# Ledger of designs, part 164: peptides against a protein of PDB entry 5K2M

Target 1, 273 residues: chain A of PDB entry 5K2M
Amino acid sequence: MRIGITYTVLRREEMAIKERAGEFGEVVMLHEDDLLFPGNYDLDVVIIRNVSHFKALYTARLFESEGIPTVNSSRLIFEAGDKLFATLRLAGKVPVPEWKAALSEGGALRVPDSLGYPLVSKPVFGSWGRLLAKVNDRDSLEAVLEHRKWMKNPLYGIHYFQEFVEKPGRDIRSYVIGGEFVGAIYRYSNHWITNTARGGKAEPCSDPEVEELSVKAWEAFGEGALAIDIFESEKGLLVNEVNPNMEFKNAARVTGADMAGKLVEYAVEVAKT

## One batch from the design tools (peptide; made by RFdiffusion4, then SolubleMPNN)

Design b2_p24_5_s4 (from b2_p24_5, 14 letters changed)
Fold by OpenDDE base, seed 5:
Structure b2_p24_5_s4 (fold): chain B 273 residues (1-273), chain A 24 residues (1-24)
Amino acid sequence: as target 1 above (273 residues)
Amino acid sequence: MEEQKELQEKLNEEKTTLENARGS
């Protein structure tokens, strides 16, 4: 078996994936600079670890065009990596924060009529809480909308909003690979944006309700490896977003779960189908 | 320190991708 691994930066995750993949077959590391298509790649499966959402998406699709399956698939990356598209999948299966989408400034200005204040403005793409805004009032909403007009990416014209969820100083990150719950962590932060990459403490989360909800959230997409962000709210657990290009070094360290091994095992399974 | 470096690298890659998409 020949396992490709595409990557932008050799992180702890990519090193762990490489090491575990070596137990199953020949490993071919493919830096973004090495990728040229069509390329006649001799691979049974490719694990996608490109940092950029769009590069990951296109890389997956390009390998698929050559008949090589990817983990994750381009479909999953596309649907899960867009906050709005992910919400559309999730909303029919699991509790999610109340949300609205608008396609114009005029539409966006009416969002508070439905969701009230405070709101959270999110871009449909991006990671690590970039361009998240807590919108407390009309003046703040107008400011966010004005700034979006001057952003060059057309996707910033897609206005996605959520209710502001009061969290207990933490959120939950869970991991589901191939439909199997692998583990979960609490991420602690005094800021309303909780992110371990910003120095948040991580602790193990052992909650059967989180496990069940995480699997259901994965089932909304039905394939691949996903990290799932869950809020603890007054309304109960809410699935906020999913990540099809998950970081897991902190989760693996804290839980002891073999995230890299589970990912490789799933990729090997995909290669055999 | 390592986490900050990794975050900055990710941010740079996403920025580059967006810039390339705009320049085409």
Scores: peptide ipSAE 0.017, ipTM 0.469, DockQ to the pose 0.045; fails the geometry check
Fold by OpenDDE base, seed 2:
Structure b2_p24_5_s4 (fold): chain B 273 residues (1-273), chain A 24 residues (1-24)
Amino acid sequence: as target 1 above (273 residues)
Amino acid sequence: MEEQKELQEKLNEEKTTLENARGS
């Protein structure tokens, strides 16, 4: 078996994936600079680890066009990696924060009529809390919308809002691979944006409700490897977002779960299908 | 020290992501 691994930066995750993949066959590391299509790649499966959502998406689709399956698939990356598209999948299966989408400034200005304040403005793409804004009032909303007008990427004209969820100083990140719950962590932060890589503490999360909800959230997509971000709210657990390009170094360290191994095992099974 | 390393790694990743986004 020949396992490709595409990457932008060789992170701890990519090193772990490479190591585990070596147990199943020949590993072909493919930096973004190595990728040219059509390329007649001799691979049985490709694990997509590009940092950029769009590069990951296009890389997956390009390999698929050559008949090579990918983990994650371009379909999953597309649907899960867009916050709005992910919400559309999730909303029918699991509790999610209340949300609104608007396609114009005029529409966006009416969002508070439905959701009230405070709001969270999110770009439909992006990671690590980039361009998240807590919108407390009309003045803040107008400011966010004004700034969006001058942003070059047309996707910033897609206005996605959530209710602000008051969290207990932490959120939950869980991991589901091939429909199997692999593990979960609490991510502690004094800021409303929780992320372990912003200096937040991670602790193991052993909660059957989190496990059940995580699997249900994964089932909304029905394939691949997902990190799932869950809020503990006054309304109960809410699935905030999913990530098809998951970081797991902290979760693996804290839980001891072999997330890289589980990902590789799933990729091997995909290759055999 | 470990937290600082993790932060630096993330800053590097973010920089790479932003650079890629600017080039598109």
Scores: peptide ipSAE 0.014, ipTM 0.487, DockQ to the pose 0.042
Fold by OpenDDE base, seed 1:
Structure b2_p24_5_s4 (fold): chain B 273 residues (1-273), chain A 24 residues (1-24)
Amino acid sequence: as target 1 above (273 residues)
Amino acid sequence: MEEQKELQEKLNEEKTTLENARGS
C-alpha cells in the first residue's frame, strides 16, 4: 500500500501520521510545493493535511479526479469546513446553538429580532476564532457589518450568526474517526473564545454523553475524520462546529489516544473500499 | 515558543490563501 500525506508544515500531527503510516505501507510525503496536477500519482490513498481549508479542499478534489481516495474527501472538507454548511448537516441530527444566516446587510440587521443579543458573528470559513465577534448591541452589529463591506473576499458577505452561549469557562473538543469515538478534551479559557492554541489548558474529557453526541455529530456527515467542538450550555450539550482538518497534538498528549494511528487505520480502510 | 511559531505559520498560510482569494 502507498499512502500519500499532503502537508503545508510538518507539525507534530504530520510527523505522527507519517510514523504510523509507515507501519501500513510506503509513505509518500507531499509538500504543497510538490503538488502538480495532473500528476499521475501512484497512491492508494492520500491523507490531506494542508493547513489551508481551501488548499486542502482542492488538493483532495485533485487526487479524487485521478481516482485516488482522500482522507478527508473533498466532499467532507467542503461540507464540514464551512460553518454554515456544517450547521445545515448538524442541525438535523444534534442540538446546535441557535443560528441565523443572512445574505445582505439588511438581512443581517434583522437577525437580532430572532436571536436577540448578545450574538456571535462568525465568518463561514477560518480557524482559531479569527473574526469571531461578540455582538452585544445594535452599534456593534453595525460596526461588524461595516467592516465586512470592506473585506475583499465575497464569502465575508455571507453573514452567519449564533446565539451567544454562556460556557463554564471551557468547551469540549472531541474526535471521531470513521465513526469511532477516539477521545475528547476540555479546553479551558477565561475568554469566551476557547482555543488551546491561544494558551488554554487542556484536560481529558471522559463523558458518555459527549461520546454519544460526538458520534451522532459525525453521523451527520457519515464519513471521515472530524474534530467536534461542543459547548456545555444551560440547555445541555450543543455541537458548535466540526473541523475536517483537525489538530490533535494537545488532545493526543492529554488523552493518550492514538489519533494518528486511528487516522491512518481509517485511511487504509478507505484505500481498500 | 514552538506553539506560537506553528500558530504564526498557520496564520500566515491562511492570510496568503485569503489574499489569493481576494485577487480572484
Scores: peptide ipSAE 0.014, ipTM 0.467, DockQ to the pose 0.045; fails the geometry check
Fold by OpenDDE base, seed 4:
Structure b2_p24_5_s4 (fold): chain B 273 residues (1-273), chain A 24 residues (1-24)
Amino acid sequence: as target 1 above (273 residues)
Amino acid sequence: MEEQKELQEKLNEEKTTLENARGS
């Protein structure tokens, strides 16, 4: 078994994945600078750990073009890594926050007619709460839309909105790999944007309802390794988003779950299919 | 300190990706 691992930065996650992969076969670390295609790579599977969503997506697709399966697949990265596309999958299977999408400023200005205020404006791509805006009124909406016009990436012209969900000072991040629930954590924050990468505390989450919902959310995609962000709302649990390029350092530390091992085991299974 | 550095590296990488996507 030859396992490739693509990476941008050798983080704790990549180190753990490398270590565990070494138990199953030969490990080939592939920094982004090493990636040239076509490359005639001699690998049975590639674990995609590129930091960038787009680099991860294209890397996966490029390996797939050479007949090498990837974890995650380019399909999964594409569908799960886009907040709107992920919502489209999730909405058919699990409770999600109310959402609207608009393809123009004129359309976006009508979103409050259906969702009301406050709203959350999200880019369809990006991580760590970047460019999330709580939109409390019309003036704020207009400002967000105006700023989006001047953002050079055309994807900022895709206007994705959610209802603002009041959370109990925390959210839940769960992990499902190959359809198996691996673990979950609470992420605490005093800010409406909960993210442990911004210094939030994490605690283990042991809730059967979270486990069941997480598996159902994963089933909306039907493959791969996903981190799942869940809100505790007055309406019950809501699946906010999924991440096909998950960080798990904090979750692994807090839960003791072998996230890296489970990911590698799944990659090995994918290689054998 | 290490986590902040890792976060900054991620942010820089995403910035570069966004910039590249803007130039295409």
Scores: peptide ipSAE 0.016, ipTM 0.479, DockQ to the pose 0.045; fails the geometry check

Design b2_p24_6_s1 (from b2_p24_6, 14 letters changed)
Fold by OpenDDE base, seed 5:
Structure b2_p24_6_s1 (fold): chain B 273 residues (1-273), chain A 24 residues (1-24)
Amino acid sequence: as target 1 above (273 residues)
Amino acid sequence: DELKEKILKIMEEFRDDPDGRAGE
């Protein structure tokens, strides 16, 4: 078996994936600079670890066009990697924060009529809580919308909003690979954005409700490896978003779960299908 | 190995992912 691994930066995750993949076959590391299509790749499966959502998406689709399956698939990356598209899948299967989407400023200005204040403005793409805004009033909404007009990427014209969810100073990150729950962590922060990349601490989360909800959230997509963000709210557990290009360094460290091994095992299964 | 780990940590702190889905 020949396993490709595409990557932008060799992180701890990519090193772990490489090491584990070596137990199953020959490993071919493919930096973004190595990727040219159409190509003649002798690979049974490719694990996609490009940092950019869009580069990951296109890389996956390009390998698929050559008849090589990818983990994750381009379909999964597309649907899970966009916050709005992910919400559309999730909302039919699991509890999610109340949300609204608008395609114009005029539409966006009416969102509070449904969601009220405070609400959260999110870009449909991006990582680490970038460009998240807690919008407390009309003046703040107008300011966010004004700034979005001057942003270069046209996707900033897609106005995605959620209700503001009060959290107990933490959120949950869980991991589901091939439909199997692998583990979960609490991420602690004094800020309303609880992302560990911003200095949050992680602790193990052992909750059967989290496990069940995480699997159901994965089933909304039905394939691949996903990290799942869950909020503890007054309404119960809410699935906020998913990540088809997951980091797992902190989760692996805290839980002791072999995230890299599970990902490779799943990729090997995909290769055999 | 220790140096590599330190470098990786620094890179993780300063990396830019404008369109990615990291957020561990």
Scores: peptide ipSAE 0.026, ipTM 0.581, DockQ to the pose 0.195; fails the geometry check
Fold by OpenDDE base, seed 2:
Structure b2_p24_6_s1 (fold): chain B 273 residues (1-273), chain A 24 residues (1-24)
Amino acid sequence: as target 1 above (273 residues)
Amino acid sequence: DELKEKILKIMEEFRDDPDGRAGE
């Protein structure tokens, strides 16, 4: 078996995936600079580890066009990697924070009429809590919307809002691969953004309710490897978002779970179907 | 290798990702 791994930067995750993939077959590392399409790739499966959501999406679709399956698939990357599209999948299966979407400034200004304040403004794409804004009042909403008008990417004109969820100084990151729960961590922060890439610390999370909810969240998509962000709220557990391009170095370190191995095992199974 | 770990950390902290999705 020949396993491709596409990447932008060789992180701890990509090194771990490479190492574990070597136990299952021949590994072909493919930096973004190595990728030209159409190409003649001799691969049974490709693990997509491009940092950019859009590069990952297009890379997956391009390999699929050559008859090579990918982990994750372009379908999953598309559906799960967009916060709004992911919410649309999740909302019918699991508890999610209250949300609204608007397609204009005029529409966005009416969001508080239904959700109240405080709100969280999110871009539909992005990493590490970039461009997340806590909106406490009308003046703050107007400021966020004004700034969005001057952003070049038209996707910033898609206004996605959630209720602000009061969290106990932490959130939960769980991992589900091929429908199997692999592990979960708490991410601690004194800031309302608890992402570990912004200075948060990780601890193991062992909660059967988290495990059950994580699997149900994965079932909303029905394939692939997902990281799942869960909030502990006064309303109970809420699935905030999913990530088809997951980091797992802290989770693997803290839990001892074989995240890289489980991802490779799933990729090998995908290659056989 | 301490140096390798330090380099990896620097690469992770200073990467440009305007449109990516990251979990941790």
Scores: peptide ipSAE 0.024, ipTM 0.588, DockQ to the pose 0.201; fails the geometry check
Fold by OpenDDE base, seed 1:
Structure b2_p24_6_s1 (fold): chain B 273 residues (1-273), chain A 24 residues (1-24)
Amino acid sequence: as target 1 above (273 residues)
Amino acid sequence: DELKEKILKIMEEFRDDPDGRAGE
């Protein structure tokens, strides 16, 4: 078994994945600078750990073009890594926050007619609460839309909105790999954006409802390794988003779950298929 | 070990993530 690991930065996660992969076979670390295609790589599977969503997507597709399966697959990265595409999958299987998508300013200005205020504006790509805006009124909506006009990436012209969900000062991050629930954490924040990378405290989450919902959310995609963001709302648990390029250092530390090992085990399974 | 963690934190802060996909 030859396991490739693509990476941008050797983080704690990549080190753990490398270490665990070594128990299953030969490990080939592939920095982004090493990735040239076509490359005739001799690998049974590649674990994709590029930091950039787009680099991860293209890297996965490039290996797949050489007949090498990836974890995650380019299909999964594409569908799960876009908030709107992920919502389209999730909405058919699990409760999600109410959402609207608009493809123009004129469309976006009508979103409050359906969602009301406050609402949340999100880019379809990105993480760490980047470019999230709580939109409380018409003036704020107009301001967000005005700023989007001047952003260079055309994807910022895809307007994705959610209802504002009142959270109990925390959200949930769960992990499902190969259809198996691996663990979950609470992320605490006094800010409406909960993220451990922004100084939020993490604690273990042991809730059977979270576990069940997380697996169902994963089943909406049907493959790979996903981190799943869940909100506790007055309406119950809502699946907010998924991440096919997860960080898990805090979750692994807090829960003691062997997320790196589970990821490698799944990659080995994929290689044998 | 402490030094390694500090280095990793610094790397995380200064890494270029144009699409912000680091995660949690």
Scores: peptide ipSAE 0.024, ipTM 0.587, DockQ to the pose 0.196; fails the geometry check
Fold by OpenDDE base, seed 4:
Structure b2_p24_6_s1 (fold): chain B 273 residues (1-273), chain A 24 residues (1-24)
Amino acid sequence: as target 1 above (273 residues)
Amino acid sequence: DELKEKILKIMEEFRDDPDGRAGE
């Protein structure tokens, strides 16, 4: 078996994936600079580890066009990597924070009529809490909308909002690969944006409700490897978002779960189908 | 100026990850 691994930066995750993939066959590391299409690649499967959502999406689709399956698939990356599209999938299967989407400033200005204040403005793409805004009032909403007009990417004109969820100083990140729950962590933060990349503490999460909810959230998409972000709220557990290009260094370290191995095993299964 | 340009370039490289997943 020949396993491709696409990457932007060789992180701990990519190193672990490479190492584990070597146990199953020949590993071909493919930096973004090496990717040209059509390319006549001799690979049985490609693990997509490009940092950019869009680069990951297009890379996956390009390999698929060569008849090479990818983990994750371009479909999954597309649906899960967009916060709004992910919400559309999740909302039919699991509890999610209340949300609204608007396609104009005039529409966006009416969002508080439904969600109230405070609300959270999110770009439909992005990570690490980038361009998340807690909007407490009308003036703040107008400011966010004004700034969005001057952003060059047209996707910033897609106005996605959630209710502000009060969290107990932490959130949950779980991992489901091929429908199997692999593990979960608590991410602690003193900020309303919980992210371990910002220096948050991680601890193991062993909660059967989290496990069940995580699997159900994965089932909304029905394939691939997903990290799932879950909020503990007064309403119970809410699935906030999913990530089809997951980082797992902290989770693997804290839980001891073989995230890289599970990902490779799943990729090998995909290659055989 | 060179440090600013390097920081700007790093920030641009971080911007070139428009999806912001470079550091998660």
Scores: peptide ipSAE 0.024, ipTM 0.530, DockQ to the pose 0.170; fails the geometry check

Design b2_p24_6_s2 (from b2_p24_6, 17 letters changed)
Fold by OpenDDE base, seed 5:
Structure b2_p24_6_s2 (fold): chain B 273 residues (1-273), chain A 24 residues (1-24)
Amino acid sequence: as target 1 above (273 residues)
Amino acid sequence: DELKKKILEILREFKDDPDLRAGE
């Protein structure tokens, strides 16, 4: 078996994936600079670890066009990696924060009529809580919308909003690979944006409700490896977002779960189908 | 400031979000 691994930066995750993949066959590391299509890639499966959502998406689709399956698939990356598209999948299966989408400023200005204040403005793409804004009032909403007009990427014109969820100083990140729950962590932060990549404390989360909800959230997409962000709210557990290009170094460290191994095992299964 | 420290840590690791460069 020949396993490709595409990557932008060799992180702890990519090193772990490489190491575990070596137990199953020949590993071919493919930096972004190595990728040219159409190409003659002799690979049974490719694990997609490009940092950019868009580069990951296109890389996956390009390999698929040559008959090589990817983990994750381009379909999954597309649907899960966009916050709005992910919400559309999730909302039919699991509890999610209340949300609104608008395609104009005029539409966006009416969002508080439904969701009230405070709101959270999110771009539909991006990682690590970038460009998240807590919108407390009309003046703040107008400011966010004004700034979006001058951003270069047209996707910033897609206005995605959520209700502000009061959290108990933490959120949950769980991991589901191939439909199997692998593990979960609490991420602690005194800031309303919780992210372990931002130096938040992580602790193991052992909650059967989290496990069940995580699997259901994964089932909304029906394939691949996903990190799932869950809020503890007054309304109960809410699935906030999913990530098809998951970081797991903190979760693996804290839980002891073999995230890299599970990912490779799943990729091997995909290669055999 | 903890927030500033956290931002700097993210930036050191990834410099910037590569997707934010899309469209320039």
Scores: peptide ipSAE 0.026, ipTM 0.542, DockQ to the pose 0.051
Fold by OpenDDE base, seed 2:
Structure b2_p24_6_s2 (fold): chain B 273 residues (1-273), chain A 24 residues (1-24)
Amino acid sequence: as target 1 above (273 residues)
Amino acid sequence: DELKKKILEILREFKDDPDLRAGE
């Protein structure tokens, strides 16, 4: 068994994956600078850990084109890594925050007529809560739209909005790999954006409802390894988003769950199919 | 010092996001 691991930066997650992969087979670390296609890669499976969503997507697709399966697959990265596409999958299976999408400034200006204020403006791509805006009123909406108009990436012209969900100073991050619930944490923050990367405290989450909901959210995609963001709202649990390129350092530390091992085990199973 | 370290880590993560640089 030869396991490739693609990466941009060697983080604690990549180190843990490397270490665990070494127990299952030969490990080939592939920095982004090492990737050239078409290539002669002697690999049974590749674990995709590129930081960029798009680089991860293209890397996965390029390996697949050479007959090498990836974890996650390019299909999953595409469907889950776009917040709007992920919402489309999730909305049919699990409760999600109310949302609207608009394809023009004029369309976006009508979103409050349906969702009301406050709103959350999100880019369809990106991580760590970047370019999230809480939109409390019309003036703020106009400002966000004006700024987006001058952004060079055409994907910023895809306007994705959610209702603002009042959270109890925390959210939930769960992990499902190969359809198995692996663990969950609470992420605490005094800011409306809860992200452990921003210095939030993490605590274990042991809730059967979270486990059930997380598995159902994963089933909306039906493959791979996903981190799932869940909100505790007045309406109950809501699945906010999924991440096909999950960070799990804090979750592994807090829960004691072998996230890296479970990911490698799944990759080995994918290689055998 | 811990806050500074966390801020620096966050800033590094921001700087290294290639999806953001595509807008520059």
Scores: peptide ipSAE 0.024, ipTM 0.549, DockQ to the pose 0.041; fails the geometry check
Fold by OpenDDE base, seed 4:
Parts: C-alpha cells; structure tokens; sequence
Structure b2_p24_6_s2 (fold): chain B 273 residues (1-273), chain A 24 residues (1-24)
C-alpha cells in the first residue's frame, strides 16, 4: 500500500495522518510545490490535506484523472466545501437553518422579505468564519452588497443567506468518517461566530441526538470524511455546514478519538475498492 | 460604527483566507 498525503502546511493533523499511515504502508508526502500534472504517481490512494478548498478540489480531481482515488473525492470536496451546494444536499435529509440564495443585488435585497432580520450573509466558500456578516437591517444589507461588488472573485456575486440562529454561546462540531460517527465537541465562544481556531474552548460532546443527526448529515453526501457543524437552536438541532477538509487537532485532543487513524483506515478501504 | 467594525472584521479575516488571498 502506497499512501500519498498532499499538504500545504505540515500541521498537527498532517503529522498525525502521516504517522498513522505509516502503519498501513509506504507514505509519500506531497507538498503543493511537488504537485505537477499530468504525472506518473505510483500511489494507491491520496489523502487530500491542502488548506485551500480550491487547491484541494483540483488536486483531488487531478489524481482521480490519473486513476488514483482520493480522500476526500473531488465530488465530495466540491459539494461539501461550497456552503450553498452543501445546503442543497443537507436540506433534503436533516434540519438546516432557513436559507435563501440570490444571484443579483436586486434579488438579495428581497431576501429579508422571506427570512426577516437579523440574517447572516455568507460567502459560498471560505473557512474559519471568514466574511460572515450578521445583517440586522436594510442599511447593513445594502452595505454588504455594495462591498461584494468590489471583490474580485466572481463567487462573491453568489449571495447566500441564512437566518440568524441564536446559540447558547456554543456550537457542536462532529466528525463522521466513512459513515461512522467518530466524535463530537462543543465549541465555546463569546462571539456569535463560534470557532475554536479563534481561541474558543472545546469540550467533549456526548449526545445520542448529535450522533444520529451527524450520521444523517453525512448520508446526504454518502462518502468521505466530514466535519459537521451543528447549532443548538430553539427549533432543535440544525446542521449549519459541513467541512470536507477538516481540522481535528482540538477534537482529537478533547475526545481522545483517533481521528487520524480513522481517516487513514478509511483511505485504505477506499484504496481497496 | 457597528457596521464599520463589522466590515473591518470581515476585511481582516479576508487576508487570512488562502482561497481569497490568491485573488489579491
């Protein structure tokens, strides 16, 4: 078994994945600078750990074009890594926050007619709560839309909105790999954007409802390794988003779950299929 | 002032996004 691992930065996660992969076969570390296609890669599977969503997506697709399966697949990265596309998958299977999408400023200005205020403006791509805006009124909406016009990436012209969900000062991040629930954590923050990467506290989450919902959310995609962000709301549990390029250092530390091992085991299974 | 703070926060976060930095 030859296992490739693509990476941008050798983080704790990548080090753990490398170490665990070494127990299953030969490990080939592939920095982004080493990637050139078409190539002659002698690999049975590639674990995609590029930091950039788009680089991860294209890297996965490029390896797949060489006949090498990837974890995650380019399909999964594409569908799960785009917040709107992920919502489309999730909405048919699990409770999600109310959402609207608009393709123009004129359309976006009508979103409050359906969602009301406050609402949350999200880019369809990006991580760590970047470019999230709580929009409390019409003036704020107009300002956000005006700023989006000056952003160079055309994807900023895709206007994705959610209802603002009141959370109890925390959210839940769960992990499902190959359809198996691996673990979950509470992420605490004093800010409406909850992210442990921004200095939030993490605690173990042991809730059967979270486990069941997490598996159902994963089933909306039907493959791969996903981190799942869940809100505790007055309406019950809501699946906010999923991440096909998950960070798990905090979750692994807090829960003791072998996230890296589970990911490698799944990659080995994919290689054998 | 709140809107300005929010915009500044958004802009700060923009610089740290590897997908967004490529567009600068």
Amino acid sequence: as target 1 above (273 residues)
Amino acid sequence: DELKKKILEILREFKDDPDLRAGE
Scores: peptide ipSAE 0.030, ipTM 0.445, DockQ to the pose 0.065; fails the geometry check
Fold by OpenDDE base, seed 1:
Structure b2_p24_6_s2 (fold): chain B 273 residues (1-273), chain A 24 residues (1-24)
Amino acid sequence: as target 1 above (273 residues)
Amino acid sequence: DELKKKILEILREFKDDPDLRAGE
């Protein structure tokens, strides 16, 4: 078996994936600079580890066009990597924070009529809590909307809002690969943004409810490897978002789970179908 | 030192994030 791994930066995750993939066959590391299409690649499957959501999406689709399956698939990357599209999938199966989407400033200004304040403004794409804003009032909403007018990317004109969820100083990140729950962590922060990439502490999460909810969240998409962000709220557990291009170095370290191995095993399974 | 290192990492990630530069 020949396993491709596309990457932008050789991180701990990519190194671990490479190492585990070597147990199943020949590993072909493909930096973004190596990717030319059509390329007539001789690969049975490609693990997509490009940092950019868009680069990952297009890379996956390009390999698929050559008849090579990818983990994750371009479909999954597209649906899960967009916060709004992911919400649409999730909302049908699991509890999610209340949300609204608006396609204009005028529409966005009416969002508080439904959700009230405080709100969370999110871009539909992006990682590590970038461009997240807690919107406490009308003045803050107007400011966020004004700034977005000057952002060059048209996707910033898609206004996605959630209710502000009061969290107990932490959130949960779980990992589901091929429908199997692999592990979960608590991410601690004194800030309302709890992402460990911003210096949050990680601890193991062993909660059967988290496991069950995580699997259900994965089933909303029905394929691939997903990191799932879950909030502990007064309403119970809420699935906030999913990530089809997951970082797992902290989770692997804290839980001891072989996330890289599970990802490779799934990729091998995909290659055989 | 660890905090400083982490801050620098965050700043690097922000600067190097290709999705943030999309459309520029």
Scores: peptide ipSAE 0.024, ipTM 0.559, DockQ to the pose 0.048

